# Peptides against a protein of PDB entry 5LHZ, part 98

Target 1, 78 residues: chain A of PDB entry 5LHZ
Amino acid sequence: QLLKSVFVKNVGWATQLTSGAVWVQFNDGSQLVVQAGVSSISYTSPNGQTTRYGENEKLPDYIKQKLQCLSSILLMFS

## One batch from the design tools (peptide; made by RFdiffusion4, then SolubleMPNN)

Design b2_p28_8_s3 (from b2_p28_8, 10 letters changed)
Fold by OpenDDE base, seed 3:
Structure b2_p28_8_s3 (fold): chain B 78 residues (1-78), chain A 28 residues (1-28)
Amino acid sequence: as target 1 above (78 residues)
Amino acid sequence: SSDAQLIKEIRELAAKVHEKALKEKLFP
């Protein structure tokens, strides 16, 4: 179930789910899902390929940039 | 590592945001 969806200028859409997940749909067609209580994150590339990253894995720079963006979004929801 | 710290920080924020959202739903 959806709790809230917000439009983020120059980024895309961010949605909160009752499950505790935050789902971001970026303008470039990629997606990022982070969920409270889950140690890994899920990234889907524009071509639909999904990759899960654990917290101890080395992250590509473009993933780190999107995570930093997500951090800013989460602060807006708080 | 810095990457691990970033993910942990985001998970903590997600938990706080989730708690706040649920409280607002229960007590509008």
Scores: peptide ipSAE 0.449, ipTM 0.811, DockQ to the pose 0.521
Fold by OpenDDE base, seed 1:
Structure b2_p28_8_s3 (fold): chain B 78 residues (1-78), chain A 28 residues (1-28)
Amino acid sequence: as target 1 above (78 residues)
Amino acid sequence: SSDAQLIKEIRELAAKVHEKALKEKLFP
């Protein structure tokens, strides 16, 4: 279930779910999902391919950039 | 920070945001 959805200028939509997940739908069509209690993150590319990244994996730069964006969003919600 | 630290920080923030949101919903 959805708790709250917020439009973020020049980013897209950020949604909090009752599950503890935060779901960002970026303007470029990609998506990130981070969930409390889950040690991995999910990235979905614009073509719909999903990749899960564990904490200790080296991240592509474009993923790190989106994660930094997500971090800023989370700080805004806190 | 390391990539691991970035993910950990985000997970921790997500947890805090989640708890806050639930509390606000239940006890506005």
Scores: peptide ipSAE 0.453, ipTM 0.813, DockQ to the pose 0.520
Fold by OpenDDE base, seed 4:
Structure b2_p28_8_s3 (fold): chain B 78 residues (1-78), chain A 28 residues (1-28)
Amino acid sequence: as target 1 above (78 residues)
Amino acid sequence: SSDAQLIKEIRELAAKVHEKALKEKLFP
């Protein structure tokens, strides 16, 4: 279930779920899901391909950029 | 690693935001 959805200018939509997940739908069509208590992140590319990245994996630069964006969003909501 | 630190930081932030939301739901 959804707790809150916020439109973020030049980013997209950020949604908080009751599960503790934060779901970002970026303007480029990609998606990122991070959930409290889960060590991996989920990234969905614009074509719908989903990849999970573990905490200790090397991240592609574009993923790191989106994570840094997510970090700023979370700080805003904290 | 820096990547691991980034993910851990985000997980922690997500947890804090979640806790805040739940508290606000319980005690509006």
Scores: peptide ipSAE 0.450, ipTM 0.812, DockQ to the pose 0.510
Fold by OpenDDE base, seed 2:
Structure b2_p28_8_s3 (fold): chain B 78 residues (1-78), chain A 28 residues (1-28)
Amino acid sequence: as target 1 above (78 residues)
Amino acid sequence: SSDAQLIKEIRELAAKVHEKALKEKLFP
């Protein structure tokens, strides 16, 4: 269930879910989901391929960049 | 690792945001 969706200029849409997840839909068509209490993150590429990354896993640079963006978004919600 | 720390920080922020959101939903 959706709690709140906000438009983030030059980024896309960020949505809070009742589950504790935050779902970001980036302008490039990719998506990122992080969730409280879940150790992994979920990234969906523009072509729809989804990959999960664990907290002890090395991240691609483009994922790190999106996570840094997400950090800023989360601070907006805080 | 640095990547692990980033994910952990994100998870912690997500938890805080979730907690606040639920509180605001219950007590707008």
Scores: peptide ipSAE 0.453, ipTM 0.814, DockQ to the pose 0.536

Design b2_p28_8_s4 (from b2_p28_8, 9 letters changed)
Fold by OpenDDE base, seed 4:
Order: sequence, then structure tokens, then C-alpha cells
Structure b2_p28_8_s4 (fold): chain B 78 residues (1-78), chain A 28 residues (1-28)
Amino acid sequence: as target 1 above (78 residues)
Amino acid sequence: SSDKQLIEEIRELVAKVHQKALEQKLLP
């Protein structure tokens, strides 16, 4: 269930879940989910395809960019 | 690796944000 949602200008929505996950819905239609205690991240492309990336995998540049964006967003929750 | 460090940083931040929510009694 949802804990709180924050609108981020020119980015999208960031939602904190009671599960300990943070869910970002980007303006481009993509989504990113990172959960505390889980070693992988989940990325959903605008077409609905979901890919999980382990911490030891090489990340596409666009994923790294979104993660860096998420880093900045998370500071808003701190 | 740089990618691993980035993911670890994000996971740490997510954990901290969750911990703060718990401490603030925001969770049922």
C-alpha cells in the first residue's frame, strides 16, 4: 500500500510504499522500483516490459541516469 | 564497480527513508 507520494517537477511521481520500496513513475512512461533489502532493481519501459537488474550487472546508461535522478528524489524524503 | 556502487547507494537511501517512516510511526 501507498505511504506517501511526491510530485517531482519535470520528472514524475515518486511513491514510498509500506513494503519499504520506492516506486518512481517517470514522465516518459517508464517506471523504477527499488526495495530495501532486495539486491535487484525493477525497471519497466514505456511499453510495459519489465526487466530486473542485479547489483552486479552492467546497467544501460539510461537506467543509470534514472537511478541518479532517484538519488536526488530520495533526498526529498530524508 | 561504478554500477554496483550506484545501486548500493540507492538501496541505502531507500532503507534510510523507510527507517525514518518507521520511526515517525507512519506505517500501520
Scores: peptide ipSAE 0.553, ipTM 0.864, DockQ to the pose 0.599
Fold by OpenDDE base, seed 1:
Structure b2_p28_8_s4 (fold): chain B 78 residues (1-78), chain A 28 residues (1-28)
Amino acid sequence: as target 1 above (78 residues)
Amino acid sequence: SSDKQLIEEIRELVAKVHQKALEQKLLP
């Protein structure tokens, strides 16, 4: 269930879920889901392919960039 | 920072925001 959705200019939508997850829908059609208490993150590409990344995995640069963007968004909500 | 540090930072922030929502009674 949705708790709060925030429109982020030139980025997309960031939604906090009642589950404790944050769901970001980027303008390019990709998505990120980060769940509190879960050691992996979920990335969905624009074509719908979902990949989970663990903490010890090497991240593609474009994923790191999106995570940095998410970090900035979360800081605004803190 | 390392990739692990980045993920940990994100997870910590997500948990923090969730905790604040609970404290504000935004969650049942």
Scores: peptide ipSAE 0.558, ipTM 0.866, DockQ to the pose 0.568; fails the geometry check
Fold by OpenDDE base, seed 3:
Structure b2_p28_8_s4 (fold): chain B 78 residues (1-78), chain A 28 residues (1-28)
Amino acid sequence: as target 1 above (78 residues)
Amino acid sequence: SSDKQLIEEIRELVAKVHQKALEQKLLP
């Protein structure tokens, strides 16, 4: 269930779920899902392919960039 | 920071935002 959705200029939409997850839908069609209490993050590419990244995996630069963006968004609402 | 530290930071922030929502009784 959706708690609230925030439009982020030049980024996309960030949605907080009642489950404790945050779901970001980027303008490029990609998506990130980060769930509290879950060690991995979920990235969905624009073509719909989903990949889960664990804490000890090397992250592609484009994933790091999106995570940094998410960090900035979360700081605004914390 | 390392990749691991970045993921941990994000997860902690997500948890904090969720906790604030609970405290403010924003969750149904």
Scores: peptide ipSAE 0.551, ipTM 0.864, DockQ to the pose 0.628
Fold by OpenDDE base, seed 5:
Structure b2_p28_8_s4 (fold): chain B 78 residues (1-78), chain A 28 residues (1-28)
Amino acid sequence: as target 1 above (78 residues)
Amino acid sequence: SSDKQLIEEIRELVAKVHQKALEQKLLP
């Protein structure tokens, strides 16, 4: 269930879920889900392909950039 | 190389904002 959503200029929408996840829908059509208590992150490309990344994996640069963006977004929820 | 530090930072922040929501009674 949706807890709250915020519009982020030049990024997209970020939603906090009752599950403990934060779900970002980027303007490029991609999505990022980070769940509290879950070691992996979920990235969905614009074409709908979903990939899970563990904490010890090397991340593609574009995903690192989105995570860094998410870091700043999370400050909006705190 | 891994990006563990970044992922852990994000996960910690997500957990913190979730805990804040719980404390603010935004969750059932």
Scores: peptide ipSAE 0.554, ipTM 0.865, DockQ to the pose 0.563

## One batch from the design tools (peptide; made by RFdiffusion4, then SolubleMPNN)

Design b2_p29_3_s1 (from b2_p29_3, 10 letters changed)
Fold by OpenDDE base, seed 4:
Structure b2_p29_3_s1 (fold): chain B 78 residues (1-78), chain A 29 residues (1-29)
Amino acid sequence: as target 1 above (78 residues)
Amino acid sequence: SLMDEAKEKAKTADSKELIRKIREMLKSL
């Protein structure tokens, strides 16, 4: 279930879920789901393909960019 | 913009550290 949704200009929508996860829907059509108690992140490409990345693997640059963006977004939830 | 700034910071960010930071921030929500 959804707890809180925030529109972020030139980025997309960020939603906090009751599960403790944060779900970001980027303007390019991609999506990112992260959760404190889960060691992996979930990325969905614009074509709908979902990939999970572990905390110890090297991330693609575009994933790092979106995670870095997410860190800024999370400050908006405080 | 946030995305532009993120792209710049991501150039030097470590994958593991970045995920760790996010997960820690999530604990505070």
Scores: peptide ipSAE 0.738, ipTM 0.949, DockQ to the pose 0.902
Fold by OpenDDE base, seed 3:
Structure b2_p29_3_s1 (fold): chain B 78 residues (1-78), chain A 29 residues (1-29)
Amino acid sequence: as target 1 above (78 residues)
Amino acid sequence: SLMDEAKEKAKTADSKELIRKIREMLKSL
């Protein structure tokens, strides 16, 4: 269930879920799901392949870029 | 844009620190 959705120009949509997760749908067709109580993040590529990354893993650069972007988006929710 | 700025900041960002930062921010929502 959705709580709040924010449109970010040239980035995409970010949605807060009742589960406590935030779901980002990027303009390139990829998706990112993060949640405070879950130690891993979920990334879905534009072709629909989903990969989970643990908090101690080295992330690909393109994932780091999107997480950095997400940190800026989260400031808009406050 | 936010994405262009994010790409620049990500060059020096640590993977674990990024995830930790986001998870902490989520606790405050």
Scores: peptide ipSAE 0.737, ipTM 0.949, DockQ to the pose 0.902
Fold by OpenDDE base, seed 1:
Structure b2_p29_3_s1 (fold): chain B 78 residues (1-78), chain A 29 residues (1-29)
Amino acid sequence: as target 1 above (78 residues)
Amino acid sequence: SLMDEAKEKAKTADSKELIRKIREMLKSL
């Protein structure tokens, strides 16, 4: 279930879920799901392939970019 | 834009620190 959705110009949509996760749908067709209490993040590429990354893994640059963007988006939920 | 700014900051960001930051922010929602 959805709790709150925020539209971010030139980025996409960010949605807070009842599970405690935040789901970001980027304009390039990729998706990111992060959740407190879960040590891994979920990234879905535009082609639909989903990859989970642990907190101790070296992330690809494009993932770091999107996580950095997410940190700014989360300020909009407060 | 937020994405442009994010791209710049990501150049020096540490993967582990970035995930930690996000998870801490999520606890405050």
Scores: peptide ipSAE 0.739, ipTM 0.949, DockQ to the pose 0.885
Fold by OpenDDE base, seed 2:
Order: structure tokens, then C-alpha cells, then sequence
Structure b2_p29_3_s1 (fold): chain B 78 residues (1-78), chain A 29 residues (1-29)
């Protein structure tokens, strides 16, 4: 269930879910899901392939970029 | 742009710290 959706210019859409997760749909077709109570993050590539990353593993640069972007997006929900 | 800035910051970001930061921010929503 959706709580709030925010349009982010030149990035995409970010949606806060009732579960506590935030779902980002990037303009390149990729998606990112993060949740406070879950240690791993979920990334879906434009082709639909989903990968989960744990908090202790090295992230690909493109994932770090999108997470860094997400940190800025989260400020928009405040 | 936001994404350009994110790309620059990501160059020096630690994976674990970045995830931790986001998770903490989520708790404050």
C-alpha cells in the first residue's frame, strides 16, 4: 500500500509504502527498494533482473550512486 | 543534477556506511 509518492526531476519517482519501505523507480528503468527493518536492499535492473545486496558486501558503483541519490530523495519525505 | 551529485559523492562512499545511513534515515520517516 502506498503512503506518499514524490516526483524527482531527472531521477524518477519515489514512493513510501505502508510497510516502511521506500520504492524508487528511476528514469533508466531500474528500481530500488529499501526498508528500515531489513538489512538488505533490492535492486531491479531495467531488464527486470532483481538482486539483493547485504549491508556488509561491496556494492557496484552504479548501486552506490543510486543509493546516494536515494539519501537525498529521503529528505523530500520530511 | 541530483543524480550527477550522487555520482560524485558515491566515488568516495563506503558501501556499508551508505546502507547504514539510508536505513537510519528510513527510521525517521
Amino acid sequence: as target 1 above (78 residues)
Amino acid sequence: SLMDEAKEKAKTADSKELIRKIREMLKSL
Scores: peptide ipSAE 0.737, ipTM 0.949, DockQ to the pose 0.892

Design b2_p29_3_s2 (from b2_p29_3, 11 letters changed)
Fold by OpenDDE base, seed 2:
Structure b2_p29_3_s2 (fold): chain B 78 residues (1-78), chain A 29 residues (1-29)
Amino acid sequence: as target 1 above (78 residues)
Amino acid sequence: SLLEQAEKQAKTVDSKELIQKIREMLKSL
């Protein structure tokens, strides 16, 4: 279930879920799902391929960019 | 833009540090 959705100019939409996860839908068609109680993140590319990344593995730069963006987005939910 | 700013910071931040920061922020929601 959805708790709230926030429109982020030039980025996309961010939605807080009742599960505690935050789901970001980027304008480029990619998606990012993060959750406090889960050590891994989920990234879905525009073509629909989903990859989970653990906290101890090296992230691609484009993933780090979107996570860094997410940190700013999360401030919009507070 | 937000994404452009994020790109600059992403080049200097460690993956693990970034994920941990996000997880901590999520706990505060």
Scores: peptide ipSAE 0.657, ipTM 0.917, DockQ to the pose 0.899
Fold by OpenDDE base, seed 1:
Structure b2_p29_3_s2 (fold): chain B 78 residues (1-78), chain A 29 residues (1-29)
Amino acid sequence: as target 1 above (78 residues)
Amino acid sequence: SLLEQAEKQAKTVDSKELIQKIREMLKSL
């Protein structure tokens, strides 16, 4: 279930879920799901492939970019 | 834009540090 959704100009939508996760839907069709109690992040590419990355893995630059973007978005939820 | 700013920062941040920062921020929601 959805708790709160925020529109972010030139980025997409960010949604807080009842599970405690935050779900970002980017304009390029990719998606990012992160959750405080889960050590891995979930990234879905525009073609629909989903990959989970552990916190000790080296992230692709495009993933790091979107996570940095997410940090700014999370300030909007406060 | 936020994405453009994020692109610059992504080049200098460690993956583990970034994920942990996000997880800590989520605890404050």
Scores: peptide ipSAE 0.658, ipTM 0.918, DockQ to the pose 0.906
Fold by OpenDDE base, seed 4:
Structure b2_p29_3_s2 (fold): chain B 78 residues (1-78), chain A 29 residues (1-29)
Amino acid sequence: as target 1 above (78 residues)
Amino acid sequence: SLLEQAEKQAKTVDSKELIQKIREMLKSL
């Protein structure tokens, strides 16, 4: 369930869920779901394929880029 | 743009550090 959604120019939408997760829908059609209590992140590619990455796993550069962007977004939430 | 800046910064941060940063930030929401 949605708590609030924020439009991020040239990025997409970031939504805080009642579960505590944050859901980012990027303009390129990809998605990220992250949550403090969960050790893994969820990435959905534009083709709809979802992959989970652990915190100790080496991330693809494009995932790191999205997460770095997310950090900036989260900073806006605070 | 934010994504453009993120792309540059992502090159200098390791995966674990980045994930940990995100998770810590989430705790503060």
Scores: peptide ipSAE 0.656, ipTM 0.916, DockQ to the pose 0.895
Fold by OpenDDE base, seed 3:
Structure b2_p29_3_s2 (fold): chain B 78 residues (1-78), chain A 29 residues (1-29)
Amino acid sequence: as target 1 above (78 residues)
Amino acid sequence: SLLEQAEKQAKTVDSKELIQKIREMLKSL
């Protein structure tokens, strides 16, 4: 279930789920799912391929960009 | 835009540190 959705200009939509996860749908068609109790993040590319990254893995720069963007978005939920 | 600003900042942050930052922020929601 959805708790709160926020529209972010030139970025996309960010949604807080009852599971504790935050789901971001970017304008380029990619998606990011993060959750406090889960050590890995989920990234879905525009073509629908999903990859999970652990906290000790080196992330591609484009994913780091989106995570950094997410940190700014999370401030909007507080 | 937020994405453009995030791109420059992302180049100076470690992957693990970034993930940990996000997870800690989620705990406060």
Scores: peptide ipSAE 0.655, ipTM 0.917, DockQ to the pose 0.891

Design b2_p29_3_s3 (from b2_p29_3, 10 letters changed)
Fold by OpenDDE base, seed 2:
Structure b2_p29_3_s3 (fold): chain B 78 residues (1-78), chain A 29 residues (1-29)
Amino acid sequence: as target 1 above (78 residues)
Amino acid sequence: SLMEEAKEKAKTVDSKELIQQIREMLKSL
C-alpha cells in the first residue's frame, strides 16, 4: 500500500510504502526500491531487468548516482 | 539539478557508506 507519493521535478516519482520501503520511478524508466530493514537494494533497469545489490558490494556508478539522488528525495518526506 | 548534484556527489562516496546512509534515513521516516 502507498502512504504518500512525491513528484520530483526532472527526476520522477518517489513513493513511500506501508512496508517501510521507498519506491522511486525515474524519468528514464528505471526504478529503485530501498527499505530500512533490508540490507539490499533493488534496481530495475528501463528494460525491466531487476538486480539486487548488497550493502557490501561495489555499486555501478549509475546506481550510486540514483541512490545519492534518493538521499535528497528522502528529505522531501520529512 | 538534483540529478546533476547527485552525480557529482556519487563520485566520492563509498557504496557501503551510501547504502548505510539511505537505510538510516529510512528509519527516520
Scores: peptide ipSAE 0.726, ipTM 0.946, DockQ to the pose 0.892
Fold by OpenDDE base, seed 3:
Structure b2_p29_3_s3 (fold): chain B 78 residues (1-78), chain A 29 residues (1-29)
Amino acid sequence: as target 1 above (78 residues)
Amino acid sequence: SLMEEAKEKAKTVDSKELIQQIREMLKSL
């Protein structure tokens, strides 16, 4: 279930889920799902391919960029 | 823009540190 959705201009939508996860849908069609109790993040590319990355893995630059953007978005939920 | 600023900040942040930062922020929601 959805708790709160925020529209971010020139970025996309960010949604807080009852599971504790935050789901970001970017304008380019990609998606991120992150959750406090889960050590991995989920990235879905625009073509629908989903990849999970652990906290000790080196992330591709484009994913780091989107996570950094998410950090700023999370401040909007406070 | 948020995305442009994020791209610049991402150049100097470690992957693990960034994930940990996000997870800690989520705990406070």
Scores: peptide ipSAE 0.726, ipTM 0.946, DockQ to the pose 0.907
Fold by OpenDDE base, seed 4:
Structure b2_p29_3_s3 (fold): chain B 78 residues (1-78), chain A 29 residues (1-29)
Amino acid sequence: as target 1 above (78 residues)
Amino acid sequence: SLMEEAKEKAKTVDSKELIQQIREMLKSL
């Protein structure tokens, strides 16, 4: 369930869920779901394929880029 | 742009540190 959504220019939408997760919908059609209490992140590619990455796993560069972007977005929430 | 800046910063951060950073930030929400 949604708590609040923030539009981020040239990036997409970031939504805070009541579960504590943050859901980012990027303009390229990809999505990220991250949550403090969960050791893995969820990435959905534009084609709808979802992959989970552990915190100790080497991330693809495009995932790192989107997470770094998320970092900046989260600063906006604070 | 925000995404371009993110791409540049991502070049010098390791995956584990980045995930940890995100998780810590989430705790503060």
Scores: peptide ipSAE 0.726, ipTM 0.946, DockQ to the pose 0.909
Fold by OpenDDE base, seed 1:
Structure b2_p29_3_s3 (fold): chain B 78 residues (1-78), chain A 29 residues (1-29)
Amino acid sequence: as target 1 above (78 residues)
Amino acid sequence: SLMEEAKEKAKTVDSKELIQQIREMLKSL
């Protein structure tokens, strides 16, 4: 279930879920799901492939960029 | 833009620190 959704210009939509996760839907069709109690992040590419990344593994640059963007988006939920 | 700024900041942050930062921010929601 959805708790709160925020539209971010030139980025996409960010949604807080009842599970405690935040779900970002980027304009390029990719998606990112992060949750405080889960050590891994979920990234879905525009073609629909989903990959989970642990907190101790090296992330692709494009995913780092989107996570960094998410940090700015989270300030909008405060 | 937010995405362009994110691209620049991402150049100097490591993966583990970035994930930890996000997870800590989520605890405050």
Scores: peptide ipSAE 0.726, ipTM 0.946, DockQ to the pose 0.896

Design b2_p29_3_s4 (from b2_p29_3, 12 letters changed)
Fold by OpenDDE base, seed 2:
Structure b2_p29_3_s4 (fold): chain B 78 residues (1-78), chain A 29 residues (1-29)
Amino acid sequence: as target 1 above (78 residues)
Amino acid sequence: SLLEEAKKKAKTADSSKLIKEIREMLKSL
């Protein structure tokens, strides 16, 4: 279930879920899901392919970019 | 934009540090 949704200009929508996860829907059609209690992140490409990445593996640059963006977005939920 | 700034920072960002930072931030929500 949705707890709070925030519109981020030129980025997309970020939603805090009751599960504790944050779900970002980027304007390019990709999606990112992160959760404190889960060591991996979930990235869905615009074509719908989902990949999970652990916190100790090397990330593609495009995912690092969106995670860095997410870091800033999280400040909007305080 | 936020994404443009994120792109700049991501060039030097460490994957592990980035994920861990986000997870710590999530604990405060």
Scores: peptide ipSAE 0.641, ipTM 0.920, DockQ to the pose 0.887
Fold by OpenDDE base, seed 1:
Structure b2_p29_3_s4 (fold): chain B 78 residues (1-78), chain A 29 residues (1-29)
Amino acid sequence: as target 1 above (78 residues)
Amino acid sequence: SLLEEAKKKAKTADSSKLIKEIREMLKSL
């Protein structure tokens, strides 16, 4: 269930879920799901493929970019 | 945009810190 959705200009939508997760839907069609109680993140590419990344993995640059973006978005939530 | 600025920061960002940082931020929401 959705708790709060925020439109982010030139990025997409960021939604806080009742589960405690934050779900970002990027304009390029990709998606990112992060939750405090889960040590991995979920990234879905525009073609629908989903990959989980652990918190100590070396991340692709495009994933790092979107995580940095999410970091900035989260600052706006609080 | 946020995404463009994020791209710049990501070039030097430590992969091992990003997810952990975000998870900590989520705890405060």
Scores: peptide ipSAE 0.631, ipTM 0.912, DockQ to the pose 0.897
Fold by OpenDDE base, seed 4:
Structure b2_p29_3_s4 (fold): chain B 78 residues (1-78), chain A 29 residues (1-29)
Amino acid sequence: as target 1 above (78 residues)
Amino acid sequence: SLLEEAKKKAKTADSSKLIKEIREMLKSL
């Protein structure tokens, strides 16, 4: 279930879930799901393919970019 | 934009530190 959704200009939508996860839907059609109690993140590409990345895993640059963006978004939530 | 700035920051960002930072932020939500 959704707690709140925030529109982020030129980025997309960020939604806080009752589960504690944050779900970002980027304008390019990709998605990112992160949760504090889960050591991996979930990334869904625009084509619908989902990949999980571990906390200590070397990330593709585009994933790092979106995570960096997410960090900025989370600052808006606080 | 946030994405453009994120792209710049991501160039030097450490993967593990980045995820850990986000997870710490999530704990405060």
Scores: peptide ipSAE 0.638, ipTM 0.918, DockQ to the pose 0.898
Fold by OpenDDE base, seed 3:
Structure b2_p29_3_s4 (fold): chain B 78 residues (1-78), chain A 29 residues (1-29)
Amino acid sequence: as target 1 above (78 residues)
Amino acid sequence: SLLEEAKKKAKTADSSKLIKEIREMLKSL
């Protein structure tokens, strides 16, 4: 279930789920799912391929960019 | 935009620090 959805101009939508996860749908069609109790993040590319990345794993630049964006978005929720 | 600023910050960001920071922020929601 959805708790709260926020529209972010030129970025997309961020939604807080009852599971404790935050789901970001970017304008380019990609998606991120993060959750406090899970050490890995989930990234879905525009073509629908999903990849999980661990917290000690070296990330591609485009993932780092979207995570940094997510950090700023989370400040909007608080 | 947030994405453009994020792109600049990400150039110097540490991968593990980013994920850990986000997870800590999620605990406060």
Scores: peptide ipSAE 0.631, ipTM 0.914, DockQ to the pose 0.892

